Peptides against a protein of PDB entry 8OXM. Designs and how they scored, part 198

Target 1, 371 residues: chain A of PDB entry 8OXM
Amino acid sequence: FKAEFRLAGGVNLPKIIDCVGSDGKERRQLVKGRDDLRQDAVMQQVFQMCNTLLQRNTETRKRKLTICTYKVVPLSQRSGVLEWCTGTVPIGEFLVNNEDGAHKRYRPNDFSAFQCQKKMMEVQKKSFEEKYEVFMDVCQNFQPVFRYFCMEKFLDPAIWFEKRLAYTRSVATSSIVGYILGLGDRHVQNILINEQSAELVHIDLGVAFEQGKILPTPETVPFRLTRDIVDGMGITGVEGVFRRCCEKTMEVMRNSQETLLTIVEVLLYDPLFDWTMNPLKALYLQQRPEDETELHPTLNADDQECKRNLSDIDQSFNKVAERVLMRLQEKLKGVEEGTVLSVGGQVNLLIQQAIDPKNLSRLFPGWKAWV

## One batch from the design tools (peptide; made by RFdiffusion4, then SolubleMPNN)

Design b2_p20_5_s4 (from b2_p20_5, 10 letters changed)
Fold by OpenDDE base, seed 2:
Structure b2_p20_5_s4 (fold): chain B 371 residues (1-371), chain A 20 residues (1-20)
Amino acid sequence: as target 1 above (371 residues)
Amino acid sequence: MEEERKELEEIELLIEEARK
């Protein structure tokens, strides 16, 4: 380890440390000191298993369908070391961060990211109809620009085309696997893009097994397929390559049902893997950045009052785990809303749910569904 | 390589169709 560290931005002030490997190569690592990285570590292992399944299938192997993974070394319940995703940027950083965001550069007359967020926060407690109307106004005045990512990074037309394909395949693979695992909290800062490969890296995997549906503002989409995500695919959008890659990924997942159920069952009953949503985590995920100043960590929840009978906690946990497994089994059978769908029918339903402005308008404003 | 090429060719066709 070098003696010097850099602070990464953000409330938890993660430390970037440079490590010299035994191979003499310098590697950047991120040290988080207030976050449980065990969830991320477990989900990375599940993604590696999914990648193994995808590599065994001829159709998914030929398409190079893979979820990008990173190394996580949990050190404690509140600390760990992440492999720093060198050469990645949050999609939110490229699109909407600072005065130099792609929306500001390419659409200077559109609403600012702040104006969009403000409008959606003003209607957050309003009817679904009023949320939908304001979301449509925001969308009309905030047009997608993510196509420019590949155009800025890849000047050679053949490379540009290959990278746009790699992006589209990465979105498809991560969307379907993320849906199967019930991955939530897919806001624009939790999705990184690799500036060399154009592949997505999903970070902060703490909302899994559909626990996003029990948030104070429930998640209403199966994955992030917002207008900018689609714009990055280019003129074909969700049709062609994206749809086919989703179908081939879903086919591999459904054909691997027994393996996936067994893996997830082991994880759900692992006493070291806290996947359940708690009220404090739910509040943290759906707080305003402005309200972060008042969460003094002085909720010493005194261990005393949760002498709820160990039996009642265990029974409640087991019932939630059973429901998660049942829902996972339904997904892997193609059971949606009580109907058995083909792979194509299921993928089509998921795409329609993910792009539906009615579903997108109902999301928490911090998720930035207009981006 | 060959399926990537077919996916590329199909995207190229879709781009040409969308330009008409």
Scores: peptide ipSAE 0.021, ipTM 0.550, DockQ to the pose 0.013
Fold by OpenDDE base, seed 4:
Structure b2_p20_5_s4 (fold): chain B 371 residues (1-371), chain A 20 residues (1-20)
Amino acid sequence: as target 1 above (371 residues)
Amino acid sequence: MEEERKELEEIELLIEEARK
């Protein structure tokens, strides 16, 4: 270990430490304090198993469909070491950085990220109709710009095209694997993009097995497929390569039902793996001070009504685990809303749910569904 | 726009086929 460290941004002020391995290679590591990395470590193992399934299938192997993984070493219940994802940037930092974000650079006359967030927070407790109307106004005045990521990083047209394809495949694989594992909507700071490969790296895997649906503001999308995520795919959007890669990934997942169920069952009943949502974790996920540093929360504490829906969570841990396994089995059979769908039908439904502005308008404003 | 989308989709298909 070198004696010097850098601070990564964020509330927990993680330390970037350079380490020389026994192989003489220098490796950057992120040391997180006050964070339980056990869930991240477990989810990385699940992603490696999904990657093994994807590499065994000829169609997914030829397309190089993989979910990017990183090394996680939990040191305690509140600390661990991660492999630093060198040459990655959070998509949120590229898109909506306060000074030099792509939205400000390419769309200087649009609403600021702060104006968008403020407008959506003002309607957070309003009707779904009011949320939808304000979300549509925000979307009209905050146009997607993520296409410029590949254009800025890859000046050669042939390289640019190949990297846009790599991005699209990475979004497809992570979306379907993320849906199967119930990762739900992903905050823009928890999705990194590799500046060399254009592949996504998902970090901070603290919500899994559809536990985002039991948050105070429940998730309403199967995965993050917001306007900027789609804009990064280029002119075809969700059609062509993205749809085909989703279908091929879903086909492998459905054909691996027994393996995936067995893996998830072992994890759900592991006494060392706390995947369940607790009220403190729920509050932390939807009251992150990182989103508050721009918005002084006039949290008027008085709205007592959020207490009622937490009382039905007195289902024994076993009943919650059984429900997660049943829902996973349904997903892997193509059962959506009580109907058995083909792979193409299921993927189409998931894409439509993920891009529906009515679903996006209902998400927690802190997760920036307009980005 | 729509013609460019079809042309790009066709090129994407050709690249996926050439990787077989």
Scores: peptide ipSAE 0.016, ipTM 0.450, DockQ to the pose 0.014
Fold by OpenDDE base, seed 1:
Structure b2_p20_5_s4 (fold): chain B 371 residues (1-371), chain A 20 residues (1-20)
Amino acid sequence: as target 1 above (371 residues)
Amino acid sequence: MEEERKELEEIELLIEEARK
């Protein structure tokens, strides 16, 4: 290990450290402190299993449908080492960096990212109608620019086109698998894009199994398919390649129902895997930027013996696990709102839910649904 | 076959648009 570290930014201030392996190769590592990387590690294993299913099917294999994975080594309940995703950038950094973000560069007369956030924070406690109106005003004055990512990185038209397809396929695969696993909406800093492959890497998998629906501001979309995410696909948007890749991914997931249920069941009942949403985690995920200053977590873990009867905790946990498994089974059967849908019908419903400005306007403003 | 053909047709259309 080198003695020097860099900060990667963000609330937890993860440390980038350089490690020299026994092979003499330098490897960048991200050290997260005060974060439980066990959930990330488990979700990476599930993604590897999904990738194995996608590679076994001829149609998904031909389309190269895969979820990008990274190595996670949990060291403790509050620390671990991540493989640094070299050659990736957060989509939020590319889009809405305060100095040189693509919105500021390509749309200098639009609202700033700060103005958009302020407007949406002002209506956070307002009606759904008021949220929708302000969201539409924000969207009119903050036009998508993510098309410029591929245009900046890939100057050759044939390469540009191939990479835009790779991006579209990556969004489709991650969206459908993310929906099946209940990852919900993803913060723009938690989606990385590879600058060489144009594929997405999803990081910080701390919300899974639809636990985003029990947040103080519940999620209202099955996955992140915001205007910039769609703009990166080019002129066809969610039609054509994206839709077809979603359908083929969903087909493989539905045809693998027994395998996926068995895997998720084992994980949900693993006593070492805490996937449940706790109130502190919920508060942390939806904290206001202004409230970050006062909560010094004097988590004095005073071991207040909440001798809640082990029996009542276990019964409550088992009921939540059973509900997660039932909902997973419904998704894999194509049961949406009590109706059995075809693969195409289910995928269409999910796309429509994800792009609906009424659903997007109801999301937590900190997650920037206008980006 | 038909889906691969539709993907190729979308490819061709988008290459034509990128050439304009």
Scores: peptide ipSAE 0.018, ipTM 0.483, DockQ to the pose 0.013
Fold by OpenDDE base, seed 5:
Structure b2_p20_5_s4 (fold): chain B 371 residues (1-371), chain A 20 residues (1-20)
Amino acid sequence: as target 1 above (371 residues)
Amino acid sequence: MEEERKELEEIELLIEEARK
């Protein structure tokens, strides 16, 4: 390891370190402190298994459908080393986090990212109707710009078109697999884009198995399919390539039901894999300062050990694990709201749920549903 | 917009067919 480190942005101030491998190659590493990287490591293994299933199917292999994965080495319950995703940027950094973000550059007369956030925070405790009205006002005055990512990075028209297709396929694959696994907390900092491939890299995989639905402000969308995410696909939007790639991914997942259930069952009962949402984690996720401002929540961990009897904790855990397995089985059968859907019907329902401004307006403001 | 959408949909279909 080199003796020098750089700080990455964000609340946890992760350290970027350079290491020289035994092969003499320099590799960047991200050292996270205060995060349990075991959840990320387990979810990366599940994504690798999903990629294996997608590569075995001719239709998904021809489309190059894959989820981008990275190496995770957990060192403790509160520390680990990540492979630094070299040549990636958070979609939030490109769009809104910098003074020169794409919204500011291409739409200088729209609301600022700060004005949008402030308006949505002011209505956070209001009715769903008031949230919807303010969300629609924000959306009218904050128009999508993510199409410019590929236009800035890929000047050759043929390369530009191929990279826009790679982006659309990456969104489709990660959206469907993320839905099957119940992946949550898909805010604009937890999704990276590769500046060379235009593929997405999902990070911070600690909200899985629909545990986002039990947050103080529950998640109301199956995956991130916001206006900027759709704008990056170009003029066809959610139609054509995106829809077909979702359907082909869903076909592979549904046809792999036994394998996926067996894998998830082993993981849910692994005592080393804490996937359950606890109240402290729930508070931390929805009290995060959304912008780079250093407001460490001084969660005084006053160890109020609520001594729930060990027997009641184990019975509660087993009931939650059983419910997760039942819901996974329903998804893999195409059971939505008590009705069995075709692959096309299920994918259509998920797209409609993800783009519905009523669902988007109900999300925690920190999710930035207008981006 | 509508014509450009159709042209892009056709090009996307042709690229998917050329991969068969």
Scores: peptide ipSAE 0.017, ipTM 0.479, DockQ to the pose 0.014

Design b2_p20_6_s1 (from b2_p20_6, 13 letters changed)
Fold by OpenDDE base, seed 5:
Structure b2_p20_6_s1 (fold): chain B 371 residues (1-371), chain A 20 residues (1-20)
Amino acid sequence: as target 1 above (371 residues)
Amino acid sequence: APLTERQKNVVLGLQQILEE
């Protein structure tokens, strides 16, 4: 291990450590010191399975539809080393870094990232109408710039076009597979972009199976398809390549229903796989930056009320697991709001839900829905 | 339905990662 470390972005400030392997190769490692990496490890294996399904289908294979995966090495129940995706950057670091973020560089007269966050935090406890109005004001004064990522990294026009296409395909594949698995907490620090491939890497997979809907501020979008995410696709936005890649990914997922259900069923009943949202995790994920100073771990939430009979806990767990499986089966059948949709109809509904400014305005301000 | 050999191998691979 080198003595030098860097902090990755995000609330836990994970340490990036350069390691020299026994083979003499330098490898970057992400050290998470407080997170259970078992959930990330399991979800990476589920993504590898999804990639295998996508490679078997001729239409998805021709489009090179894959989810980027990384190696997870658990070190303990509360710590592990992620093989850091060398040459990746958080999209939030590129877009909204305080010093030299792309919004500040390309749109110096727009609101600062801090001003946008402050405005949305001020209305956090307000009505949905007030949140929507302030979100629209923020969006008007904070215009998307993510198109410049590919323009800065890929100076050759032919390479630039291929990388923008790779980005669009990566967003489509990860969005649909993420929706099927109910992946939440897709804030701008939990999505990395590869500086060489322009593909996305999803990290921090601790909110899965739609557990984001039971957060104190429930998640209202199926995946991240915010204005900057769309701007990175170029002039066609969500139309053409993105939509077609979503449809082809959804078709493979729906045609793999039995395989996906069986795998998720085993995982949901595995006692070593903690996928359930606990109150402490929920508070942590939606903690305000201002409240970080005052959460002394008053671990003194009396152990007394958590002695609900083991039988009632087990019955509650089984009922939640059954609901997750039923909802997964519905998604894989194209059942949305009690209606059976075609692949094109389902993908269209999900795109409309993800880009709806009313849904985006209701998200927790830390999710940064205006980016 | 009984798990296919491929499904069993995926389950076993996931279990091994959870046990490590």
Scores: peptide ipSAE 0.010, ipTM 0.481, DockQ to the pose 0.023
Fold by OpenDDE base, seed 1:
Structure b2_p20_6_s1 (fold): chain B 371 residues (1-371), chain A 20 residues (1-20)
Amino acid sequence: as target 1 above (371 residues)
Amino acid sequence: APLTERQKNVVLGLQQILEE
């Protein structure tokens, strides 16, 4: 290990370390602290399985629909080594870096990323109407710029067009598979973009199976489809390529119902895979800057052995696992709000939910729904 | 850490379901 580390962009400020392998090759490794890298490792395996299903289908194979995966080596429950996705950047770093972010470069007269965050934090405890009004003001004064990613990286018009298509396909595949697995909304630092392929890499997969809905500020979108995410697709936005790729991905997922249910059932009952939301994880994911001062270390974990009978813990866990499986089965049948939808109807509902400013305005301000 | 023997069996079972 080299003694020098760089901070990667991200909520957890992961340390990039250079490691020399036994082969004498330097490999960049991301060291995450305090994250359960076992969740990332398990979810990467689920993504590989989804990729196998997508490659078996002729329509998804022809479209090259895949989720980008990375190697995870968990060292402990709270430490591990990620193979750094070489040639990737967090979309949040490209868009809203304080010094050289694309919003500052292309929209110097718009609100700063800090001003947007401040305005949305001020209304966090307010009504949905007040949140919506402030979100619309923020959106009007913070215009999308993610179209410039492909324009900066790909100067040849034919390559530029192909890379926008690859990006759009990657967003579609990850959005639908992410919805099926209940990944929900994703922080902008937890979505990487490959600077050569324009494909997305999702990292920090600690929220799965719709556990984002039980956070203190529940998620209100099925996946991240914010204005910048849409702007990267170009002039057609969510229409045409994105919609068709979502529909073809959803068709494969629905036709693979039995396989996906069996896979998720085995994972939910694995005692080594803690997918459940706990209060500490919820606090970590939605920590307010104001709450940093009141975390005095004097949470005496008084070991009040709440002798919760082992039976009550097991029954509570089983009821959560059963609810997750039932909801997964509904999604794979196209059951939304008690109605059976066609693939096109279900995909349309999900897109409309994901782009609705009313849903976006209700998200946790720390996840930056205006980006 | 190496996958526990149980995690290996889960992965093997999942691979087997995918190879069928």
Scores: peptide ipSAE 0.016, ipTM 0.446, DockQ to the pose 0.021
Fold by OpenDDE base, seed 2:
Structure b2_p20_6_s1 (fold): chain B 371 residues (1-371), chain A 20 residues (1-20)
Amino acid sequence: as target 1 above (371 residues)
Amino acid sequence: APLTERQKNVVLGLQQILEE
């Protein structure tokens, strides 16, 4: 370990530490404190399994459909070392950085990211109609710019085109795999982009199995497919490559139903894998920036032993786990809202749900649905 | 509860993928 560390930024002030391996190579490590890195570690294993399934299928292998993974070394329940993905940047840092963000550079006359957030925070407790109107006003005055990421990073037109395809495939694969696993909290700081591959790296995987739907502000989209995410695909948007890659990923997932159900069943009943949403975690995930200063993370979730009889806790847990498995089975059968859909029909419904401004306007303002 | 034989096989399969 080098004696020097850098802060990566963000709420938990993760430390970037340069480590010299036994091979004499320097590796950047992110030391995250106070987060359950076991959730991330478990979800990385599930992603590796999904990648194995995708590599076994000729159609998905030919399209190089993969979800990017990173190494997690859990040191404790609340600490660990992440292999820092060198050459990645949060999409939020590229898009909405206060000084040099792409929105400010390419759209200097649009609303600032701060103005957009403020407007959406003002209506956070308002009706869905008022949220929708303000969201549409924000969207009109905050136009997408993520197309410029590939244009800035890849000057050669042939490379640029390949990288835009890699990006589109990465969005498709991660969106469908993320939907199947019920990944939530897909805000712009939890999605990194690799500056060399243009592939997405999803981090902070603590909201899984649709537990985002039980947040104080429920998640209303199956994955992040916001206007900037779509703009990064280029002129075709969600049509063509993205849709086809979603369909081929969904086909592999549906054809792997027994394997995926078995994996998720093991994980749901693993006593070391706390996938359940707790009130403190829910408060933390949907905390206002103004309140960030006062939540001393001294609320050990451990001290609220609600002395509910062990039997009642276990029964409640088992019922939630069973419901998660049932919902996963429905997804893998293409059952949406009681109707059995084809792969194309299911993917179409998910895309429509993800891009619907009514669904996007209902999200927690910290999710930044206008980005 | 002890892992079922099916659960053990999944864990072993996951471990094998992590070692590759």
Scores: peptide ipSAE 0.018, ipTM 0.550, DockQ to the pose 0.022
Fold by OpenDDE base, seed 4:
Structure b2_p20_6_s1 (fold): chain B 371 residues (1-371), chain A 20 residues (1-20)
Amino acid sequence: as target 1 above (371 residues)
Amino acid sequence: APLTERQKNVVLGLQQILEE
């Protein structure tokens, strides 16, 4: 191990450690210090299965629809080593880095990322109407710039076009699979983009199976499809390639219902896979900067006080698992709000929900829905 | 609960995909 570490961007400030293998090769490793990397490891296995399903289907295979995966070695419940996604950058670092972020470079007269966050934090406890109005003001004064990622990295017009298509396909695949698995919205630091392929890598998979809906500020979108995510697709936005790739991915997911249900059922009942949202995790994921000071001592409080009757815990867990499986079955049948939708109808509903500024304005301000 | 035979086959299939 080299003594030098770099901080990767992200909520949990992961440490990049350069390791020399027994083969004499340097390998970069991402060390997360507070995340349950077992969740990431399990979700990578699920993504590999989804990739296998996508590869077996001719229409998704021809489109090269895949979710980028990475190797995870969990060391403990609170620490582990991720294979560093070499040649990736967090989209949040590219977009809203304090010094040289794309918003500051291309839109120097727009609100700063800090001003946007401050405005949205001020209305966090306000009505949905007040949140929407402030979100619209923020959006008007913070225009999307993510189109410039591919333009900066790929100077050849033919390569640029191909990479923009690769990006759009990657967003589509990850959005639909993320919806099926209930990953919800993804913080901009938890989405990496590969600087060579323009494909997305999703990290920090600690919120799954719609557990984001039971957060103190519940998720209101099926996946992250914010203005910058859409801007990266170019002029067509969500129309054309993105929509078609979502539909083809959803077709494969729906046609694989039995396999996906069986996989998720195994995982939900795995005693080593703690997918459930606990109050401490919920607080940590939506912690305010002001609340950071008080929680340091209580994270060491022993697991002792949850001596609720073992029978009531097991029954409560089973009911949550059953509800997750039922909701997954509904998604895979195209049941949305009690209505059976076609693949095109379901994908359309999900896209509309994900881009709706009313839904985006209700998200936790820490997740920067204006980016 | 003990894994059903179907669940075991899925776990085995997942393991095979992880070993490839």
Scores: peptide ipSAE 0.016, ipTM 0.475, DockQ to the pose 0.021

